# Designs tried in a protein design run: peptides against a protein of PDB entry 8YR4. Part 72

Target 1, 309 residues: chain A of PDB entry 8YR4
Amino acid sequence: PRGSPALQLVVLICLGLMGLERALNVLVPIFYRNIVNLLTEKAPWNSLAWTVTSYVFLKFLQGGGTGSTGFVSNLRTFLWIRVQQFTSRRVELLIFSHLHELSLRWHLGRRTGEVLRIADRGTSSVTGLLSYLVFNVIPTLADIIIGIIYFSMFFNAWFGLIVFLCMSLYLTLTIVVTEWRTKFRRAMNTQENATRARAVDSLLNFETVKYYNAESYEVERYREAIIKYQGLEWKSSASLVLLNQTQNLVIGLGLLAGSLLCAYFVTEQKLQVGDYVLFGTYIIQLYMPLNWFGTYYRMIQTNFIDMEN

## One batch from the design tools (peptide; made by RFdiffusion4, then SolubleMPNN)

Design b2_p14_6_s3 (from b2_p14_6, 13 letters changed)
Fold by OpenDDE base, seed 2:
Structure b2_p14_6_s3 (fold): chain B 309 residues (1-309), chain A 14 residues (1-14)
Amino acid sequence: as target 1 above (309 residues)
Amino acid sequence: IQEMLEREREEEES
């Protein structure tokens, strides 16, 4: 936002809040580890109560674990509304200005309401893409990198390798299976549009269908179109289940390998019981945003296609 | 929108 110093300050505050969210993602598991260690050591109540209170406060700031958004994320989202509105208005005005430069022949060939609807879709696509890139994709990748660095520095290098391999395999399989699934979804959407068109054409020709007593024939054609649609819908839904199960297996294998390695190092007295709990908690925290990654990747692809049209 | 602009340009060049 080059024209408003106030909006530039809001962007800087939002970036600062995003940095704070990354710090919270590291601190929350550490404080949870410390609680488990203090409980194991039967530490004094005052130290335990302070650590628990600090953990709950940090967890309130972070959110995520209770299905609620954290206070920091909510504050960021609230402050970003004005920046999003400025960006949306700027894109809308650029599209509108460009539409006024187009030929009279182009405008005469199209309904003004369709042109405005295309402009609105374009504006929504750009603003959606920017929001998903800045607030979901980039932070998730940053959390993975921070996680790999943290486990490599504070744990054995084998933990960093397990997290790296698990997350790399998860991301790669998510992309590959999502691209494969997109073919089934496109085929489903095409058949849905064709089924809808047949229903509309049958209803528009209602008088002709009544005149020829062809109602049973139109119903049977519609039934065949529905069966064909449901066959494609089943493939789309089954491919989604396969994606989710593949993701679950990759995370499960990473959690198994890391948990066994943690347990081994605890038996060798190289790690504490709290470090086992930290690993499990941290992997689950990395998994939560990644579960939505396949949805974000698809939305990004759709938004790019909608911007190119 | 880009495909529409490219088609319009092709129609103006023809």
Scores: peptide ipSAE 0.000, ipTM 0.299, DockQ to the pose 0.021; fails the geometry check
Fold by OpenDDE base, seed 5:
Structure b2_p14_6_s3 (fold): chain B 309 residues (1-309), chain A 14 residues (1-14)
Amino acid sequence: as target 1 above (309 residues)
Amino acid sequence: IQEMLEREREEEES
């Protein structure tokens, strides 16, 4: 935002906090590993107490692994409120200015309330899309890359390969299945609009329906429209469950392969018990934002469709 | 809107 050096500084601080979140995502599993190793070795209380205290402090900064409840994320979200308000206002004013430049014929063909609703949807879609890209998509991709690098450097290269293959397959299947699901969602939305239109038309013609005692006929017609809608809704919902289960299966297979390999290396005394716990914790931590990725991708795709209209 | 998003991205990279 070129107009306010204060907002530019806030953006830079937010980017710095995002970098700190990435560092915490690596450090928290490492400290947890160290606690498990110290407990296994029956280390002196002073070393254990210091490591536990440090872990709890880092975990307070990180939050619940989703990043959403940590002190750093809360601080970032708080600082970003002013930036989001500035961007939203700028987009809203640009849309409003553009609406005033449009021809009188365009305004006569549309109801002012519909135009404002389109403008509000446009503003919300742009601001939402930008926020999802910057705060969810990019950080998740960064965490995956950092994970691959970390496992490749500090573990055997096979662990880095497992994470790479698992995450690449997860992302690819998420995109492909989400694109496939979009067809069902479009069909559902079209039928929802048609069902709503029929209900509105029946209610607007209520006097005519009463005059002909056609209430039972209109109710049955509405019931048939609801059943048709529910058939499409079921396909949409079932396709979501299929997506989630496919994602869970890919992560489960990656976790299985990596956990077996970790267990083997622990048995061969090449890794410690804490390293097994680290791998499991880190994979689960990567899975948490990825579960939301399918939701973010749907929101992004919906926002793009709403922007093309 | 794409041009606005590209301009905002250029303004954030700058």
Scores: peptide ipSAE 0.000, ipTM 0.337, DockQ to the pose 0.028
Fold by OpenDDE base, seed 1:
Formats: structure tokens, C-alpha cells, sequence
Structure b2_p14_6_s3 (fold): chain B 309 residues (1-309), chain A 14 residues (1-14)
């Protein structure tokens, strides 16, 4: 970003955070190996508990293996919003100014192809969403139920309770925060449509704008509309980061409680080292598709609202 | 929505 030293500093911080993510991707497997080795060697509880706590902390920073839902990634994404908005606004203003230099014939010829593309995108989106519900959401809910039953029957009832509380809290917070986010998204979409309408009206009146040499006035009015839009976009994007971080925190607490309890039962010779690996692997497998649940729940709500209109 | 999903996927792959 040229002209803002503050945004340049944010870019450098984001690059530093990307380097930290790469370090975490190496450290997390190492700490996991060390836990398995300490369990195999029947190491003292204090050393084991410290290594498990350190692993879960590093896993909280990394996230669920996708990198996009970890604390470091969420912090990077949050800081990057202002850099993206600066770049987008600059590109939009350059495109808009260039469109005002183009001839009226260019504007009239392109309208018919856009309407057909919107209709095809609508039908493919509904089909894709239904496929996602059937192939990802329903199986994930089934895997949670199977997991609660499995851990309650083959482990101690405490493991089934931890998974139940963790997943119930995760789903409840995902729904509540997603419903809260929907308000910001609706406000953003309304302002986007208003900003697009202003750009179309300015370009339709191109001859009048050119006759009065009002191009600079129309560009400034469009800039003000973009700034208003970007204020709403920031709230939408920041609310997504908050959702992802809340989800990461809930899974992190569940992983901490379950991993410490599992490690304790292995030290008491009630469980095997393989059971610790099973628990950690199963929780991570449940977490991967659940990250998308908030995004898809929002899309379902939007599609229902758009079908009611 | 597919374009938003593709943009969210492209933003996660980038």
C-alpha cells in the first residue's frame, strides 16, 4: 500500500504471522510425537501434563490443520481486512475512471450477457448447497452422535460428556453468532446494491457528465459510496473472524479437557497409548467439516430470504 | 453463492 506507513506496517506484521504459521505446522506434530513417547515411557504426570498443555496451546494457535481457523490465521485475516479494502477501493476507482473515458457504445453492448450468467449461478448455487448439506453436514452430525456413543461406551462416561458439551456448545455458538452476522451481511448487500446502482446511473448519464466536465464530481461521489460500503464490509469480515475464533476456542477447550483426561487414564493404565491417538484424531476429524458449518448455515439463510423475495 | 464460496475458497487457498 503506497502512501500509508500504517498499512505497510500491517503488511509486515501479516508476513511475520505467515512465518509463524509455518513454524507451528512443524512444531505441532513434534509435540504430538513427544506426548506419544512420554505416554509410552510412562513419564511423570507433571512432564506429561505440561507437554499436553503446550501441544493444545500450539494447536490453538495453528487451528484445525486448514490454517484458516487458527488464532494466528484469524489475527492475520483481521489485520488484512484494511489492506484488502485499500487495494479494492483503489482498483474500483481506477476501473470507474477508465469506464468514464470509454465510449457509450462499449456500455450498451455488454448488458445482455450478464443476465444469463446470473441465472446459471443461482441454479448451480442451490444444487451445490443441497449437495453440501447431504454429503458434509448430515454425515458430520452423524459422526458427532456416533462419537458420543462410542466414547461413552468404550471409554469412560466423562469422555462422552466432554464431546457432547464441546459439540453442543460449538453448534449453539455457531448458530447464534451466524444469526448475529446475518444482520451485518444484509446491511452490506443493501449498500453494495446502492453503490452499484449509483455507478450504473453515472455511466448511463455519461453524456451529461462529459458535457458538464463533472467526471471528478462523480468519482468523488462514488468514492464516498465505496467508503460507506467498506465500513459495512469490515463489520461483516470482522464478525467472521470472531466466529472462527470462537469456534477455535471451543474446540481448543474440548481438546484440552479430553487430552488431559485421556493422558491421565493412560498413566493410570486404564487406557492405552492408542486410545490417546484415537481421541485426538477423532476430534480433529470432527473439527475439519464443522469450520464450514457457519458459512453454509449463513448461505442457507440467505437463499431462503432470497427465495421469499 | 457459488461465486462467494469460490471466493472464500480462493481466499483460504491464497
Amino acid sequence: as target 1 above (309 residues)
Amino acid sequence: IQEMLEREREEEES
Scores: peptide ipSAE 0.008, ipTM 0.440, DockQ to the pose 0.073
Fold by OpenDDE base, seed 4:
Structure b2_p14_6_s3 (fold): chain B 309 residues (1-309), chain A 14 residues (1-14)
Amino acid sequence: as target 1 above (309 residues)
Amino acid sequence: IQEMLEREREEEES
């Protein structure tokens, strides 16, 4: 944000809070490991109680692993409202200024209310995209990289390789299946708009429809449009389920391979029982934002499609 | 809007 030092400070604080979230994503599994190890060793109650209290406090700051419910994430989201409003207003004014630079012929060919609705959709799409990229995509990629480094350094290179292969395959399949799904979503949205337009045209011409007793014909024509829409909606929804299941299978295979390897290293006394719990907790914690990554990537693609229109 | 702006730019360049 150029021109407001207060908003620049808020952006720096939000970046600092994002760094704190990354630190919490490493610390929470470590403290959970330490609790399991202290319980296994039958450590003194005072040490256990302090570690549990510290874990619960860190977990309150982090939230449920979704990255949306933690105190730090909520504080970041709250502080970002003013930055988002500034960015939205700037994009809206740029679009509005550009619309005023367009030819009179362009304005005469379109209803002013439709142009404003397209501008509002475009502004919301751009602002949403930027927020999702900065606060969800980049942090998730950072958490994956931090996870690969952490597991490679503190466990074994094999764990880092499993996480790398699992996350790379997950991201690649998410992109490929989402691009494939976008075709079905575009077709669905086009048919939804066509079905809505037909309903509006039939209702605007209701006097003519009544005069010709064509009510049954218009209802049947609307029914056919709904059936065609529902066929495309089913393909879109089924493709979403396929994406979610593909993602779940990739994470499940990564969790299986890593958990079996971790269990093997625990049996060889190279790792502790707490390290097994850490691995499972950390992989599940990485999965939660990644499940949203498929939604964010879909929103990104939708918003790009809605900006291209 | 971008496709419309690109189409208008193509129509103004033609």
Scores: peptide ipSAE 0.000, ipTM 0.312, DockQ to the pose 0.024

Design b2_p14_6_s4 (from b2_p14_6, 12 letters changed)
Fold by OpenDDE base, seed 1:
Structure b2_p14_6_s4 (fold): chain B 309 residues (1-309), chain A 14 residues (1-14)
Amino acid sequence: as target 1 above (309 residues)
Amino acid sequence: IDELLQLERELEAS
């Protein structure tokens, strides 16, 4: 971004974090292999515990295999908010200034069909998300219940309890933080609609604005409205990063507790090395679709509110 | 998250 050395530094930091994420994608499988080898060799508990703890820490930094919810990805997304806002504001002001150079006939000639196509994309996105909710969230809730039963029966009651507490805490925090975030989203959407209405009103009064040579004044008012919107957008986006990081922390703690307990039972020859692989794989598999649960819960809540109005 | 944010923007723009 030209004009702010601070935002250029943030871009360089984000590129560095992307490089770190690529390094983690290589290191995490290596550490996992090392755990399996140490379990097979019946290595001393201290070496196992250190390697497992290091693996879980690296997995916390990486996230659920997709990199979408890891600490490094969340930090990158958080830092990128200001860069995105700067770019968006610059593009919006360039479009707005260019629209004030174009005749009123061009604005009236923009067919209702493009607005309908945006509405159709929105409806298609909602229907796609409802389908994803039915085909991914409901099965994942079933997989959690099946997992609690399976781990309680075939491993030990302690594993079933860890999965139960971890998933119950995860779901509860996801709901509570999502409901808290909905306030910021509503405030953002209200301010976006108000900013758009001001832009449309300025463009409808284009002849009057041109007659008084007030183009610079209307652009500055629009800029102030965008800055106010971006203050609310930042709160919404930062609250999403906080949700994802909270979810990652809860799963990380569950993975740590369960992986240490599993490694201990393998060392005591109560479980096999394959059972350690199963537990780690199953917890990660449960985590992947649950990241979408918060977004779907919020969408359902928004659609209910929009139907009540 | 970028897909979620993009999908969230597509839903908010709709």
Scores: peptide ipSAE 0.022, ipTM 0.540, DockQ to the pose 0.209; fails the geometry check
Fold by OpenDDE base, seed 3:
Structure b2_p14_6_s4 (fold): chain B 309 residues (1-309), chain A 14 residues (1-14)
Amino acid sequence: as target 1 above (309 residues)
Amino acid sequence: IDELLQLERELEAS
C-alpha cells in the first residue's frame, strides 16, 4: 500500500508470518519423525516428553491440514484485514471515480442497481484474486520448492526427484484438466443465466401469460430449460470428480513410490523408521493445499479474461 | 471450503 507506512509494516509482518508458516511446514514433520525415532529407541521419558511438547506447540502454531486454523495463520489473517480493507476501498474508489467520468448516455442506458452490482463485483473480484494469489498460490508453490530441496538434501536425491516429478505432473494435469473443465462450466453458467432470464421474463409478462392461458406452456418451456441446465451441470460436476480423482491418483502414485523407496532404505539401515513417517506426513501436508490449486488456477484465468473485457 | 466455493462463485458471477 503506497502512502501508509503502517500498512506497509503490516504487509511486511504478514510476509514474515508466511515465511514462519513455511518453516513450520518443515519443522512439524521433523519433530514428528524425532518422536517416532525416540519411541522406537525406547528413549527416556524426559527426552520424549520434551519432544512431544515441542511438537504439539509447533502443531498449534501450524494448525495442521489446510493451515487455516493455525495460530500463525489466524494472526496473519487478522493483521491482513486492514490491508484488505485498504485495497478494497482503493479499488472501490477507483471504480466509483471511473463511473463518474463516464458519459451521461452510459448512465442513462443502465439501471443504478446494475452499475452498483458491477462495481461491487469488480471490487470483490480484484481483492479476492489478490488474496488468493498472495496467501494460497504463492505459499503452496514455495512449500513444494522447499519440499524438493529438503528431500534432496536430507534424504536421497531420488526422493527429491519423486517429489519433483509427482508435483510437476500434478500441477500439469491440474492445469490441463481445469482448462478442459472450464468449457463445461462456462456452458453451464450461460445456460443458468438463460434459464433465469426466461423465468424473469415470464414473471414480468405475467398478465400477458394469464390473458392467453399460456401458464402450462411457460412451465413446460421452463422445465425444458432446467433439464438442459441439469445436463450441463452434470457434465461440470462429473468433470470435477474426474479432476479430483486424477489428482488423487497422481499423489497416490507419488506416495507409493516414495514410501516403497523409504521402506527399502530403512531396511538397509540408511534411514530410520521416523524418516518413513516423515515422508508420508510431509507428502500429505503438501497435498492438502494442492486440492485447491485447480480452483485458484481457474479463478486466475477467469479474472484475466474478465480484465480483457 | 464453503468460503472458497462462495468466492469461486462470486468470481465466476463477476
Scores: peptide ipSAE 0.016, ipTM 0.511, DockQ to the pose 0.314; fails the geometry check
Fold by OpenDDE base, seed 4:
Structure b2_p14_6_s4 (fold): chain B 309 residues (1-309), chain A 14 residues (1-14)
Amino acid sequence: as target 1 above (309 residues)
Amino acid sequence: IDELLQLERELEAS
């Protein structure tokens, strides 16, 4: 944010909190591992109680691994409200100034309500996209990289390779399936706008519709438009389920391969029981933000498609 | 235009 040193400081604090979340994503599984190992070794109660208390405190700071419910994430979100408002207002003013630079012929060809709606959707879109990229995409990519490094250094190169292949395949399939879904979403949004326009035109011509007793005809045409919309909505929603299931399958296969390999190494006494729990916990923690990644990448694509219309 | 904007708001609230 150019022009406010206070907002720049808030951005730096938010970046620091994002770094703390990355540290927590590594530390929470490590402390959970340590609890399992201490329980297995029948360690003294004082050491166990301290480790459990520390784990619970770190887990409170991290939250449920979704990144949305942790104290650090909530504090970051709270501090970011002012930055988001500044960014939103700046985007709104840029869109509004750009609309005023457009030709009179463009304004005469569009209804003022439609133009304002495009401006509002465009602003919400860009602001949502930026917030999502900064708070979900970048942190998740960082967690993946940190995870690959961690597993490669502390377990074996094979675990780092499994995580790398799983996450690379997950990201690639997410992009490819989401680009494929964009076609269905564009078609849905175009039909939604056409259905809405038909409803508005029918209501604006209410007197003419009454004069010709054409109410039943307009209702039937609106029904046909809704059915056509719902057919496209179903394709969009079904393609989402397919995306989510594909993502779940990739993570499930990665979790299976890594868990079997970890169990094998525990059987060979190269790893401890706690290391098995760490691997599973860490992969699940990576998956939770990634599942939201599919939803938000869709929201981003919605918003980007809504800006193109 | 104001009636259209109101109809658009009602259609967004439903």
Scores: peptide ipSAE 0.000, ipTM 0.297, DockQ to the pose 0.041
Fold by OpenDDE base, seed 5:
Structure b2_p14_6_s4 (fold): chain B 309 residues (1-309), chain A 14 residues (1-14)
Amino acid sequence: as target 1 above (309 residues)
Amino acid sequence: IDELLQLERELEAS
């Protein structure tokens, strides 16, 4: 942010905290592995207690993983409030300045309250998208890359390949199925607007409807519009379930392949029991932010569709 | 997305 060295320092601290979250995402599974190995070896209580205490402290800093309410994530979110407010105010002032440059004909053709609502939606959309890209998309991609590197270096190269294929397939299918779902959502929104318009027109003409005793006819017309809407809503909701199930299947197959391979290497005494637990924990940890990716990709796509209109 | 990324780069560079 130009003109505020304090906000620039806050941005640098937030970037440093994002780097710390990436380090925690690797360290937490490693410490959990070490606990399992120490328990298996029946290690002395002092070593076990120190490792458990260190793990719990790291887990408190991390929380549930990327996008969880861990201490580092909460601190980052708290510090970012001022940066977001600065960015939001700058975008709002740019939109407001642009609105003042528009022709009088444009202002006379639109209600001032509608123009302000468009400006507020525009500002919230842009700031929401930027915050989402910086704090969810980029960190998740970084965690995937770090995961591939970690498994390729400390495990067999086959584990890195499984994670790469699983995550690449997950992301690709999420995009493709979400683009397919957008058609159903557009149709649903169009029918919702048409149903709302009919309800408003019927209510504005209520005197005429009363005069002709046409209340039953208007109710039946509204019921038919609701049934048409619900048919489109069902397609949208069913397509969401299909997306979620496809995502769950891809992660399940990746977890199965990697868990079987890890179990095999444990039986061959090439890996320890803790390494099996590490792999499962790490894959589940990568899955948590990716589950939100489908929701956020929908928000991005909705915001782009709403900006094209 | 390219304009948003460009705006983000301009915002980070500023």
Scores: peptide ipSAE 0.009, ipTM 0.428, DockQ to the pose 0.030

Design b2_p14_7_s1 (from b2_p14_7, 7 letters changed)
Fold by OpenDDE base, seed 3:
Structure b2_p14_7_s1 (fold): chain B 309 residues (1-309), chain A 14 residues (1-14)
Amino acid sequence: as target 1 above (309 residues)
Amino acid sequence: MLEEEIALEKELEA
């Protein structure tokens, strides 16, 4: 935000909190590993209790795998409200100023309510896109990179390779299947709007329909439109299930390969039992935000197309 | 994408 040093400081604090979230995503599995190792070694209660308390505190700061429930994430979201409001207001004022610069002929050709709806969609789209890019997409990609580096340095290069291949395949398949799915979703939304428009037109012309005793005909036409919509909805929903299953299979295969390799290295005494648990917990933590990556990718595409129009 | 993701996707398209 140019012009407000206070909002610039809030943005810097939010970026610092995002960095802290990335650090917590590494530290939480490490402390969980340490607990498992201390339990395996039958360590003194005082050391175990301190490590457990520290883990629970770090887990409270991180939150659950739904990124919005952690203390750090909640604090970031709270601080970001002011930045979002400033950005929204600035975009709204820019759009409003631009609308006043447009020719009278442009305004006479459009209904004021349609112009306002386009403006509101434009502001929401831009502000939403920026928020999802900065707070969801970039952090998720950063966590993957940090994960690859961590496993490559502290385990073995083979673990880093498994995570790299798994995440690269996951992202690629997510993009490809999401692009394929977008066709069915657009067809569904177009048919939904057409079905709704038909219902509205029939109800607005209810006197004419009643005059001709055409109620049964309009109901049958509406039924046909609903059946056509439901056929497209089924394709959209089935394609989503296919996406989810594909994602689950890729993560399952990565988890299997890495878990078997980790178990093997534990049997060779190259890794500890806690390292096996760390791998599993860390992969699950990487998987949780990746479930939303398809949504974020589609939102980016939709918002980019809506900005070009 | 969970059902919550579908719901969020519907809210963003509305």
Scores: peptide ipSAE 0.024, ipTM 0.667, DockQ to the pose 0.636; fails the geometry check
Fold by OpenDDE base, seed 2:
Order: structure tokens, then C-alpha cells, then sequence
Structure b2_p14_7_s1 (fold): chain B 309 residues (1-309), chain A 14 residues (1-14)
């Protein structure tokens, strides 16, 4: 934001908080590992209690265990409200100024409500796209890269390879299946709009329908349109279930392969019991934000298309 | 999760 040093400072603080969230995503599994190792070794209560207290504090800062947002994420979101409002207002004023530069002939050809709808869609699309890129997509990709590096350096190259293959396959299948399901969603939305338009037209022509005693005919046509819509809705919903199940299978296979390999190395005394727990915990932590990746990808595509129109 | 995704999808299309 050019012109407000206070908002620039808030952006820098938000970026610092995002960096802290990445650090917490690594530290929380490490502290959980340390608890398991201390329990296994029957360590003194004072050392265990300190490590548990530190873990719980880090987990409070991180959040994410129950789908709850952590303190750091909440603080970032709170601070970002002012930046988002400034950005939104700036985009709205730019769009509004541009609309005033358009010819009188363009304005006379459009309804005022349509012009406002274009302005609102443009603002929401730009601000939404930026928020999803900065706060969801980029951090998730960064966490995956950090995870691959961590497992490659501190476990073995095989663990880094398993995580890399699992996450690459997950992302690829998420994109491919999301693009495949987009056709079902578009067909559903088109049929929903057509069904709504028929219902509105029938209700606007209520007097004509009554004059011809055609109520039963209009109800049956509406029923047929609903059945056709529900057939498309089922395909859309079933394709979402298929996406989620495919994602679950990929993560499940990666977790299985890595957990078996980790268990094997623990039996050979190359790794500790805590390292097994760390691997499982870390993979689950990487999986949680990835569940929404398909949704974010689609939202980005939709918002990008809406900005080009 | 699935219902929340569908709900979020509906809110974004509105």
C-alpha cells in the first residue's frame, strides 16, 4: 500500500506471522516426538512436564488439531482486516472512476443495477483471489517444500521421496479431478438457472396459467426440470466424493508406505519411537490444508475468469 | 467437510 506507512508495517507483521506459522508447523511435531521419546525413556517428571507445557503452548499458537484456527492465524486475520478494507476500497474507487470515464452511450445501454453488479463482482474477485493466493495457496506449498526438506535431511532421502511423490501425486490428481468435475458443476448451474427461469416465468404468467387451467401442466414441467437438475446435482456431488476419496487414498498410501518404512527403521534401531509418531503427525498436518486445495484452485479459476469478463 | 465445501461453493456462487 503506497501512502500509508502504518498499513505497510501491518503487512510486514502479517508476513512475519505467516513465517511464524511455518515454523510452528515444524516445531509442533518435533515437540510431540520429544514427548513420546521422554515417555519411552521414563524421563524425570520435570523434563516431561516442561516439554508437554511447551508443546501445548505451541499447539495453541498453531491451532489446526480440531479444525480450529490458532492464535497466530487469528491475530494475522485480525490485522489483515484493515489491509483488506484499504485494498477493497482502492479497487472499488478505481472501478468506479473507470466506469465514469466510459461513454454515455455505454451507460444508456445498461441498467444501473448491472453496472453496480459488475463493480461488486470485480472488487470481490480481485480481493478474494489475492487473499486465497497469499493466505492459503502459497503457505500450503511452502509447508510441503519445508516438509520435503525436513524429512530428506533429518530422516532419510527415502522419506523425502515418499512425501514428494505423495504430495506431487495428490496435487496433480486434485487439479485433474477438479477440472474434470467442473463440467458437472457448470451443467448443474446452467440447469438450475433454467429451472429457476421457468418457475419465475410461470409465476409471472399466473393469470394466463389460471385462464387455461394449466396449473397441473406447469407443476409437471417444473417436476421434470427438478428431476433433471437433481440428476446433474448428483453427478456434481458424486464427483466431489470421488475427489475426496481419491485424495484420501493418495494420502493413505503415502502414510502407509512411510509408516511401514519408519517402523522398519525403528526395529533396526536407526530411528526412535518418537520419529514414527512425528512422521504420522507431520503428514496429517500437511494433509489438513490440502483438503481445501481443490476448492481454492476452483475459486482462483472462477475469480480469474470473472476478472477477464 | 463435504457439507462445508458445498456451503462455501454456494456462498461463492451467490
Amino acid sequence: as target 1 above (309 residues)
Amino acid sequence: MLEEEIALEKELEA
Scores: peptide ipSAE 0.022, ipTM 0.659, DockQ to the pose 0.715
Fold by OpenDDE base, seed 5:
Structure b2_p14_7_s1 (fold): chain B 309 residues (1-309), chain A 14 residues (1-14)
Amino acid sequence: as target 1 above (309 residues)
Amino acid sequence: MLEEEIALEKELEA
């Protein structure tokens, strides 16, 4: 944000908090490993209690699965509200200024309500795109890279390779299947708009429909349009289930390969029991934000197409 | 997951 040093400081703090979230994503599994190792070794209660307390505190800072936001994430989101409002207002004013610079012919050809709707869509698309890139896409990619580096340095290089191959395949399949399903979604949205338009036209012509006693005919036409819509909705929903199942299969295969390799190295006394638990918990932790990657990719793609038009 | 994804998708398209 240009012109407000206070908002620039808030952005820097938010970036620092994002870095802290990445550190927590590594530290939480490590502390959990240490608890498992201390329990296995029957370590003194004082050491165990301190490690458990530290783990729970780190877990409070990190948060849990998709439904539970951590303290650091909540603090970042809270601080970002002012930055988002500033950015949104700036984009909205730029769009509004640009609309006033357009020719009278452009304004006469469009309804004022349509122009405002275009402005609101433009503002939401730009602000949404920036938020998803900064807070979801970039952090998820960073966590994958950090994971590959961590497993390559502290485990055998084979673990880093498994994570790399699993995540690369996951991302590639997510993109490919999301592009494929976009066709079904576009067809569904087109049919939804057509079904809604028919309902509006029938209701606007209510007097004519009553004059001809055509209510049953209009209801049947609307039913046919709904059935056609539901056929396209089913294809869209089924394609999403297929995406989720494909993602689950890739993660399951990566988890299987890595867990078997961990178990093997534990039997050879090269790794501890806690290292097996660390690998499983870390892979599951990476999986949670990746489930939304298809949604983010589609949103990014839609917003770019809408900005080019 | 599916319902939340669909709900988020609807909020972004509205």
Scores: peptide ipSAE 0.022, ipTM 0.664, DockQ to the pose 0.722
Fold by OpenDDE base, seed 1:
Structure b2_p14_7_s1 (fold): chain B 309 residues (1-309), chain A 14 residues (1-14)
Amino acid sequence: as target 1 above (309 residues)
Amino acid sequence: MLEEEIALEKELEA
């Protein structure tokens, strides 16, 4: 934010908190590993109790796997409110100023309420897009990279390769299937709007419909429009189930391959039992935010199209 | 994609 040193400091603190969230995503599985190893070794109660207390504290800071419920995430979200309000107001004023610079001919062709609705959609779109990119997309990609580096350095290069292949395949299939399903969603939304418009037009012309005793004809036309909508809705919903199942299969195969490899290395005494638990926990932590990646990608695409219009 | 994603998508399209 240009012109407010206080808001610049808040942005820097939020970036520091994002770095802390990434550190917690690595530390929480490590401390959980250490608990399992201490239990396996029958370590003294004092060492175990301290490690468990530290783990629970780190888990409180991290929160749940959605990343939205942890203390650090909540503190970041709270601090970000002021930055969001400043950014929203700035975008809104820029759009409003630009609308006033447009020709009188452009304004005479549009209703004032439609122009304001376009401005509100544009501001919400830009500010939403920025928030999703900064707080969801970039952090998730960073966690994947950190995970690949961590497993490559501290386990074996094969673990890093499994995570790399699994996550690359997951992201690629998520993008491709999301782009493929976007056409079904657009067709559904277009048909929904057309069905609603026909119902409104029929009801606005109620007197004419009564004059010609055409009520049965209007009901039948509306039924046909609903059936056409439901056929598109089914394709949209079925394509979503296919996406979810594809994502689940890719993660399941990656988890299977990595878990079998980890179990094998534990039997060879190259890894400890805690390392098996760490791998499973870390992969699940990477998977949880990735479920939203398809939605974020679609939102990004929709918002770019809405900004070009 | 969770049902919450569908809800969030509806809020953003509204």
Scores: peptide ipSAE 0.022, ipTM 0.651, DockQ to the pose 0.621

